# Ledger of designs, part 29: peptides against a protein of PDB entry 2AUS

Target 1, 323 residues: chain A of PDB entry 2AUS
Amino acid sequence: ADIKREVIVKDDKAETNPKWGFPPDKRPIELHIQYGVINLDKPPGPTSHEVVAWIKRILNLEKAGHGGTLDPKVSGVLPVALERATRVVQALLPAGKEYVALMHLHGDVPEDKIRAVMKEFEGEIIQRPPLRSAVKRRLRTRKVYYIEILEIDGRDVLFRVGVEAGTYIRSLIHHIGLALGVGAHMAELRRTRSGPFKEDETLVTLHDLVDYYHFWKEDGIEEYIRKAIQPMEKAVEHLPKIWIKDSAVAAVAHGANLTVPGIVKLNAGIKKGDLVAIMTLKDELVALGKAMMSTQEMIERSKGIAVDVEKVFMPRDWYPKLW

## One batch from the design tools (peptide; made by RFdiffusion4, then SolubleMPNN)

Design b1_p30_6_s2
Fold by OpenDDE base, seed 1:
Structure b1_p30_6_s2 (fold): chain B 323 residues (1-323), chain A 30 residues (1-30)
Amino acid sequence: as target 1 above (323 residues)
Amino acid sequence: MLSLIERFRKEIEEKRKELEELLKRLEEEE
């Protein structure tokens, strides 16, 4: 479920100058691409890096990065952040994932037993990363948020699964097969969600991107390529947000930490150490940073560092220096 | 009517074919 975060207003009189910045909906097409994220339907076969390289070639881009690796054989939702937005992928790496998986059992198991055992895998599981992972092969706990069995046909089990980032579905299926006593393997896997990105009208193929780029460059039709690219702000929708005064934007865009006086409104439930998005009053992403205070501390305190700014996205000139 | 499993397998195979066709197109444009 999209976590609806409560918004607490600290300064109800704060206004924003409409002449400053570039709201996500008002960016010229070139600027939209520079601050864009594609919700790519990754085909089965290529690596996530090969697909990113193809997108860079197709769209004539200098830089791009993906919001979490899909294995070659795995299809589906791969967020690809473009150009100036490339670093926004750090917000997507820790985000929850959803998959549809086809598990094949190596023996006959009654359906009631399949359902009972799979339900026991909801919650905390212990996994070891595969050898090919850049992650150290240490045992680690991961959350399985839910398992929904979609269909059982003899030895084939189709299911939806919501998981914590870096949960290996192949390993989950292997352990389910062991618990069933017959063994199992992953026959097919598709990712249906990566944080705020899901299978919806924003999902596009590599073929779509080729055609949409040609329509723009050859026919002058920007509509398709504009719709195929989401604003970078989409990639931070799942994060807690802090909205800041116009007078604080330029300082944060220059890499200054956010101090408490700069806060206009913020989401409830921010904890110290959380990754947060610093936003303008026009919902423009200024920066990502680490919360140095809770929401409650940011409300009660008059001074101090609220956010340690880690990654600036907004150009330094979109808002004037007011100090 | 195809089962959910049959549809799921079909969709994956269609995406594989679409990629093969795209790669062929891109090779022909070079």
Scores: peptide ipSAE 0.513, ipTM 0.906, DockQ to the pose 0.821; fails the geometry check
Fold by OpenDDE base, seed 2:
Structure b1_p30_6_s2 (fold): chain B 323 residues (1-323), chain A 30 residues (1-30)
Amino acid sequence: as target 1 above (323 residues)
Amino acid sequence: MLSLIERFRKEIEEKRKELEELLKRLEEEE
């Protein structure tokens, strides 16, 4: 569920100038692409890096990056951030993931036992990263948020699983197989969700991107390619947000830290150390940063650094310098 | 009626074929 975070208004009289910035819905197509994220249906076979290289070739892009590696054999939701938005993928790396997995058991197990054992894997699990991962091979705890068995057919078990970022479904299936006493392996895996990106009307294939790019370049039809690319702001929907005054935007866009007087409204439940998105009053992403205060401190205090700005996305000229 | 498992396997195989067709098309356009 998209957790709708409560919004606390600090300044109810703050207005925004409609002439400043480029709201996500008002970007010219070229600018929309420069600040875009594709909800790609990654095909099985290629690496996530190969797919990103193909997208750059297809769309004639200089830069792109993906929101979390899918193994070559794994299909489904791969967010690909484009050009100026490339670094927004850092917001997606820690995001929860959902998969549909086909597990094959190496022996016969009664369905009731399968269901009972799989339910025990909801919650905290201990995993060792695989040898092929760039991650240090230390034992680590990961959360399995839910397991939903979709179908059982003899030794084949189809299930949906929601997991913390960096949970290895292959390892989960291996441990389930051990707990069942017969062993198991991952036959197929598809990612159905990566944070705010899911299987919905925004999911596009590489084939779609080829066709939509041709429709734009050859026929002058921008509608398809515009719909195929999400604004970069989509990639931060799951983060707690802080909305700032127009007078603070240019300073933050120049890399200045956000101070408390610049805040207009903010989400409830921000803790010190949280990754937060700094937004304009037009829901434009200015920057990502680390919260230096809680929501409560940002409300109660009149001064101080609210956010340590780590990554700026907004161009420096979209808003005037008002300092 | 295909089971959910059969449908899931079929969808993955269709996506594999779609990629193979796309790669051929891209090679022919170069």
Scores: peptide ipSAE 0.516, ipTM 0.908, DockQ to the pose 0.839
Fold by OpenDDE base, seed 4:
Structure b1_p30_6_s2 (fold): chain B 323 residues (1-323), chain A 30 residues (1-30)
Amino acid sequence: as target 1 above (323 residues)
Amino acid sequence: MLSLIERFRKEIEEKRKELEELLKRLEEEE
């Protein structure tokens, strides 16, 4: 759910210099690409790594990374972070996912029983990662946020499912099949959401990327490739945010921890240990870090380390050193 | 009118074909 996080203002007089930084909407095309994320419609067949390699080839990039593996046969939303934004994918790994799945039952089951049993799988489920997962095959609990049955046709069940990160839909379908008493397998799977990335006007194919890159390089038309690439800030929209003073930006961009005096505004509901995005007043991503205080502590305290800065994204020169 | 299941299968198959066509194009440009 796009839970609109409340924004608490700590310093209502804080202004930002318009000459400093590069807001997400004002980056030159080359810089936009360097700090970009593609909402890729991954085709069925290739691995997520093969697709990332193709994007690097198509767009003439040195680096790219994906926001969470899709199995070869799985299509749909694959965020691909580019160049200097490559490491922003760490913000997407813990993000919720949505899928549309086609389950095939191995026997006939009354529709009412299918509906009843699938509803029981909403909530906490116990899963074992598949053999091909790089993750240790430990039993783990995962949350199924919702199951929406879209269509039932005999033994075929099409459903939408919202899940916690690292929930295996193939395993879910296997367990549903066992609970139905007939067994089941995953016939088809498409990912329709990965955190802030969904099936919308920002979703692009590999074919689109080829064409849009040609339009830019051959025809000088940057509009299409600009639209096809989202700013890296998109990849952190789902995180709680802390907005900082211009005077704090350069220090954080150099890897200094965020101290309480640097905070201008912040989202409500930050807990100690949460992954947070440190933003400028122009909504530029400075860094990701671990909250060392709650929202309440960041409001009430006058000093101390608010965020342990783990990953800097902003270049060191976008804001002046004011220390 | 195709069912939702039939449409879903068709869309996946279309995406597979689109990829195959793209890969052929990229091989012809090399």
Scores: peptide ipSAE 0.514, ipTM 0.907, DockQ to the pose 0.837
Fold by OpenDDE base, seed 3:
Structure b1_p30_6_s2 (fold): chain B 323 residues (1-323), chain A 30 residues (1-30)
Amino acid sequence: as target 1 above (323 residues)
Amino acid sequence: MLSLIERFRKEIEEKRKELEELLKRLEEEE
């Protein structure tokens, strides 16, 4: 769920200079690409790495990275961060995921029993990572946020499922099949959401990217490629945000930790240790970092390190040094 | 009217074909 985070204003008089920075909506096309994220509809068949390699080739890019591996057979939402935005994918790794899955049962089960048993898998489940996972094969708890049965046709069950990051839908289906007493396997899987990225008007295919790149390079039409690429700020929409003074931006862009005096406004509910996005007053992503204080501490304190800055995205020259 | 399951399978297969067509196009442009 998009956690609507309350915004607490600490400095209501803080203004921003319109001449500084490059707001997401005002980036020239080349700069937009350099700080872009594609909401890719990954086709079934290729690995996520192969698809990223193709995007780099199609768009003539040096660097790109994906916001969480989809297995070769799995289609759907794969955020691909471009060039200078490549590292923003770290914000998407812990994000919730949604899938549509087709489960095939290995025996006949009454529909009412299917519905009842699948509902029992909402909440906390115990999973073991697959053998192919680089993760140590320790039993771990994962949260299933919801299961919505879309259609039941005999032994075929189509369902939507919202899950915690790193929940294995194949394992979930296997356990559902065991609970039903007949066994089951995953016939098809599509990812319909990865954090802020979902199936919407921003979802594009590799084919779209080829066409849109040609329209730009051959016909001089930037509109399509501009719409096909989201600003990197999209990739942090699900994170708690801290908005900073213009005078603090250049220091953070140089890798300085954010101190409490630099804060203009912030989301409620930040805890110490949370991943947070440091934003300008123009909603430009400056950096990702670890909260060293709670929201309440950032409000009440006059000094101290609010955020340990881990990853800077903003160039050092977008804002002047005001220190 | 196709069931949701049939539509879902069809959409996945269409995306596979679209990829195969794209890969051919990209090979021809080289």
Scores: peptide ipSAE 0.514, ipTM 0.906, DockQ to the pose 0.826

Design b1_p30_6_s4
Fold by OpenDDE base, seed 2:
Structure b1_p30_6_s4 (fold): chain B 323 residues (1-323), chain A 30 residues (1-30)
Amino acid sequence: as target 1 above (323 residues)
Amino acid sequence: SLSLIEQFRARIRELEEELEELLKRMEEEE
């Protein structure tokens, strides 16, 4: 869900200097790429690591990282964070995922029974990670947020599924098949959402990236490559945000913890221990950190550490040092 | 009209074919 979080204003008089920073929409193309995330349509076949390596080659980049592994045979939404934005993938790893899956049943089952049984898999499920996973093979609970059957054609069942991060759709399909009494396997799987990244106009292929990079480098046309790359701020849209004063930005960009006096506005519902995005008043990502206070504590208190800063993204020179 | 299942499979095949074409282009440019 695009959780529209309420914004609580703590300082309604706080202004931002238009000369400081680089808002996401005003970055020169080179800087936009340095702080970019591609909503890649990963093809089936290659590993997520191979695809990231190809993107680095295509775009002549030193660093990139992906927002959560897709198996080789799985296609669809793979956020790839570029260069200075590479570490923003940490915000995407815990994010919910959506898939469209084609399940093939190993026997005939009435449609009403298929629908009834699949609905029972909405909620908490117990999964064991596959042997091939980098995750320790411990039993764990995962949430299935929703299952939407799109089409049933005999033994083929196309469905949309929203899941907690690290839910194994292959295992889900196996368990559905067991519950139906006939067995089932995953014929096809596509990821249609990874947090804020979805199948939309921002989804691009590797082929698109090759062509768009060529248009920029050879023809001087930057429009295509600019549209193909999202600002890193897109990768934190799903997180609760704290907006800070211009005077606090440089300190946080140097790795200082955010203190309560630096807060201008914040989302409602922040709890102690939550991952939060620290933003400028121009919606630039400064850092990710751990909330040390609730929203209510950040409003009521006049001092103290509000956020333990874990990952800085903003360059140290975008805002002046005012200390 | 193609079923949703057929459309879904077709989209995956198109993406596979596009990758194969891209890989061939990259091999020819090396």
Scores: peptide ipSAE 0.580, ipTM 0.926, DockQ to the pose 0.832
Fold by OpenDDE base, seed 4:
Structure b1_p30_6_s4 (fold): chain B 323 residues (1-323), chain A 30 residues (1-30)
Amino acid sequence: as target 1 above (323 residues)
Amino acid sequence: SLSLIEQFRARIRELEEELEELLKRMEEEE
């Protein structure tokens, strides 16, 4: 997720009108909330859906959605997209995840063997989704990007793990336990990262949200609630971006596909079929779409559909129709 | 000093306790 993508400039003379749009840092508080994402520290106990319902109640919202289910017993990073931003969560579904897990072994195993076996689980693993998953229980491969053992205390193993989206840590721990020959179970699990959302200063509890909303509504202090809500653009930071001309923004905001002439700059390494974020020159999210060209094709071609626009986020009136 | 495991468990317990307190407050306000 932290890979700085190279930015290729196609039109170095392209300017943006400062009167058009609402950059993420310049949204009035009500508009900021309408286009917001909370980096929630989900407590253990409730479902992700219950927590989303509570956030809607706390913040007096009509709509919200979460950036990938955490099981009831799992705590930590749950991105919750608000109101107009609700559908930005689709950008977070394919994003890598990090967890800290406490594994309990069912027998005594030498520490050297624990370390050696857990290292073998870095890379491609075969998993079967749990029964509670709405996904058909088909065997699938998933990537374990890294395993970092944090502490070993007898039969308790605390570790950090970076994984491909939809990797089941409970299943990983089960397989590690089998490989160790003693068996194991997941004692505790916390998600520490979901794409661009991590354990940082933006992580807030439900309690924080109650207090911050109260400070805003009763005391007129918007600072806390403003900081507690991230702009929806944060939810697409991990995606390859295409920045477009002001003249192209309104068309894309109306659901028109992005054509090559509308591109000002773009990230390197876009492939045909990639999910991409279409941005204004003020780093406002216009839409998500499917790349119909590679970065190279978007540079070399003078015309054609660059992005098939799948989901528009920007209101139609933020930029004028220049067509 | 608490072990990393103890700290990790403590953090989870704190979140559980905070939620329980919040739920009680919400029930009292209804």
Scores: peptide ipSAE 0.581, ipTM 0.926, DockQ to the pose 0.830
Fold by OpenDDE base, seed 5:
Structure b1_p30_6_s4 (fold): chain B 323 residues (1-323), chain A 30 residues (1-30)
Amino acid sequence: as target 1 above (323 residues)
Amino acid sequence: SLSLIEQFRARIRELEEELEELLKRMEEEE
């Protein structure tokens, strides 16, 4: 469930000038691409890096980056951030993931036992990273948020699994197989969610991107390529947000830290050290930063640094300098 | 009607085939 974070209003009289900025829904197509993220259906076979290179070629882009590696054989949701949005992927790396997996059991197991054992893997699990991971092979705890069995056909088990970022589904299936006493392997894996990106009408293939780009460049039809690219703000929907005054936007866009007086509204439950999205009142992403205060401190204090700005996305000229 | 497992496998195969077709097109345009 998209946990709707409570929004606390600090200044209920704050207005925004409609002439300033470029709201996500009002960007010209070229600007939309410059601040875009593709919800790509990554095919099986290529690496995530190869697919990013192909997208750059197809769309004639200088820069792009992906929101979390899928193994070559793994298909499904790969967020690809474009051009000026490229660094928004840092918000997606720590985001929860969902997969649909096909597990093949190496022996016959009663369905009731399969269901019972798989339910025991909900919660905290200890994983060892695979040998091919650049990560030190230290045992680490990961959260399995849920396991939903979709179908059981003899030794084949199709299931949906929600996991903490960097959980290895192959390792999970191996451990399930051990717990069942027969062993198991991962036959197929598809990622169905990466934070705010999921299997929905925004999911597009590489083939779709080729066709949609041609429709735009040859036929002048922007609609398809516009729909194929999400605004970069989509990539931060899962983050706690702080909305700022128009008068604070240009300063933050120049790399200044957000101070408490600039805050109009904010999500509840921000802790010191959290990654937060700084937004305009038009829901434009200004910057990502580290919270230097809790939500409560940002409400109670009249001054001080609320957010240490780490990455600016908004151009410096979208809002006037009011300082 | 195909089982959910069969549908899941079919979707992955279709996506693989679409990629192979795309790669052939890209090679022909070079």
Scores: peptide ipSAE 0.580, ipTM 0.925, DockQ to the pose 0.828
Fold by OpenDDE base, seed 3:
Structure b1_p30_6_s4 (fold): chain B 323 residues (1-323), chain A 30 residues (1-30)
Amino acid sequence: as target 1 above (323 residues)
Amino acid sequence: SLSLIEQFRARIRELEEELEELLKRMEEEE
């Protein structure tokens, strides 16, 4: 999310019709929910699937999905995509994660040694997936982006950690404990970030959702439930974007691949094979797809398939067929 | 002032309590 991506303009004269589409900020409440993502504060105890089931019940939804499993005991940021947005959670799977963890040491270690050893775990680490993981128990590398020690109280170490997707914090803590020579275990874990979703004013509890839904349905107050639900476009903020002409939107919404002539502007640094978000000029998510060209190729070429469209989100009727 | 560890644990407990209260409310409404 924090990578400022340069925007390269290919067509500076491209305009958009204000009558077409539904920009994220202008969706009626029902449509906003249909294309919504909740930044849920998952409580400890329930599984991520149970929590999604509760959200579906609370909000009277047919479909929802979460942006990456939290273990039952783990609390914090769980993006839950709603209804037509449900599949957007796949954009969050490869996204970096941040956690705050409480590590308990099994022996006394000087603070200076704790700090020194934990700093050595920044960078590439070798992990083996836990037994309970559906992931094959092969050794794999994972990146620890940063470790920030927040507090040390005797044998208790509170720290913030930024990690590559699929890094096991429990395994990290175990290895830190081994390196310290005393052993350690994970006492508490909270996810504080999942890509663009973080602990901020958009974080809501299940209790909040119940109350906000009630205010809407019984009192006619939509403001709370509207704020509690983020537009699905939030879930793709961390992806490289390609903005397309109004004339290309309907074709992509019908599942056609994006061709180079349809591109108005795009982020720098797109590589072939990257997951990209195809956007309208009103910043509406049309589709996710795989880049078939680099940014440079998309600029230099006059024709060809720029993006293999994998998942369409936009309804087919939001923009007219201009072909 | 509570330590950061105490605050962190308190926040987790509050979230557990809120869930318990919610579950109770939902059971009373069924």
Scores: peptide ipSAE 0.578, ipTM 0.924, DockQ to the pose 0.795

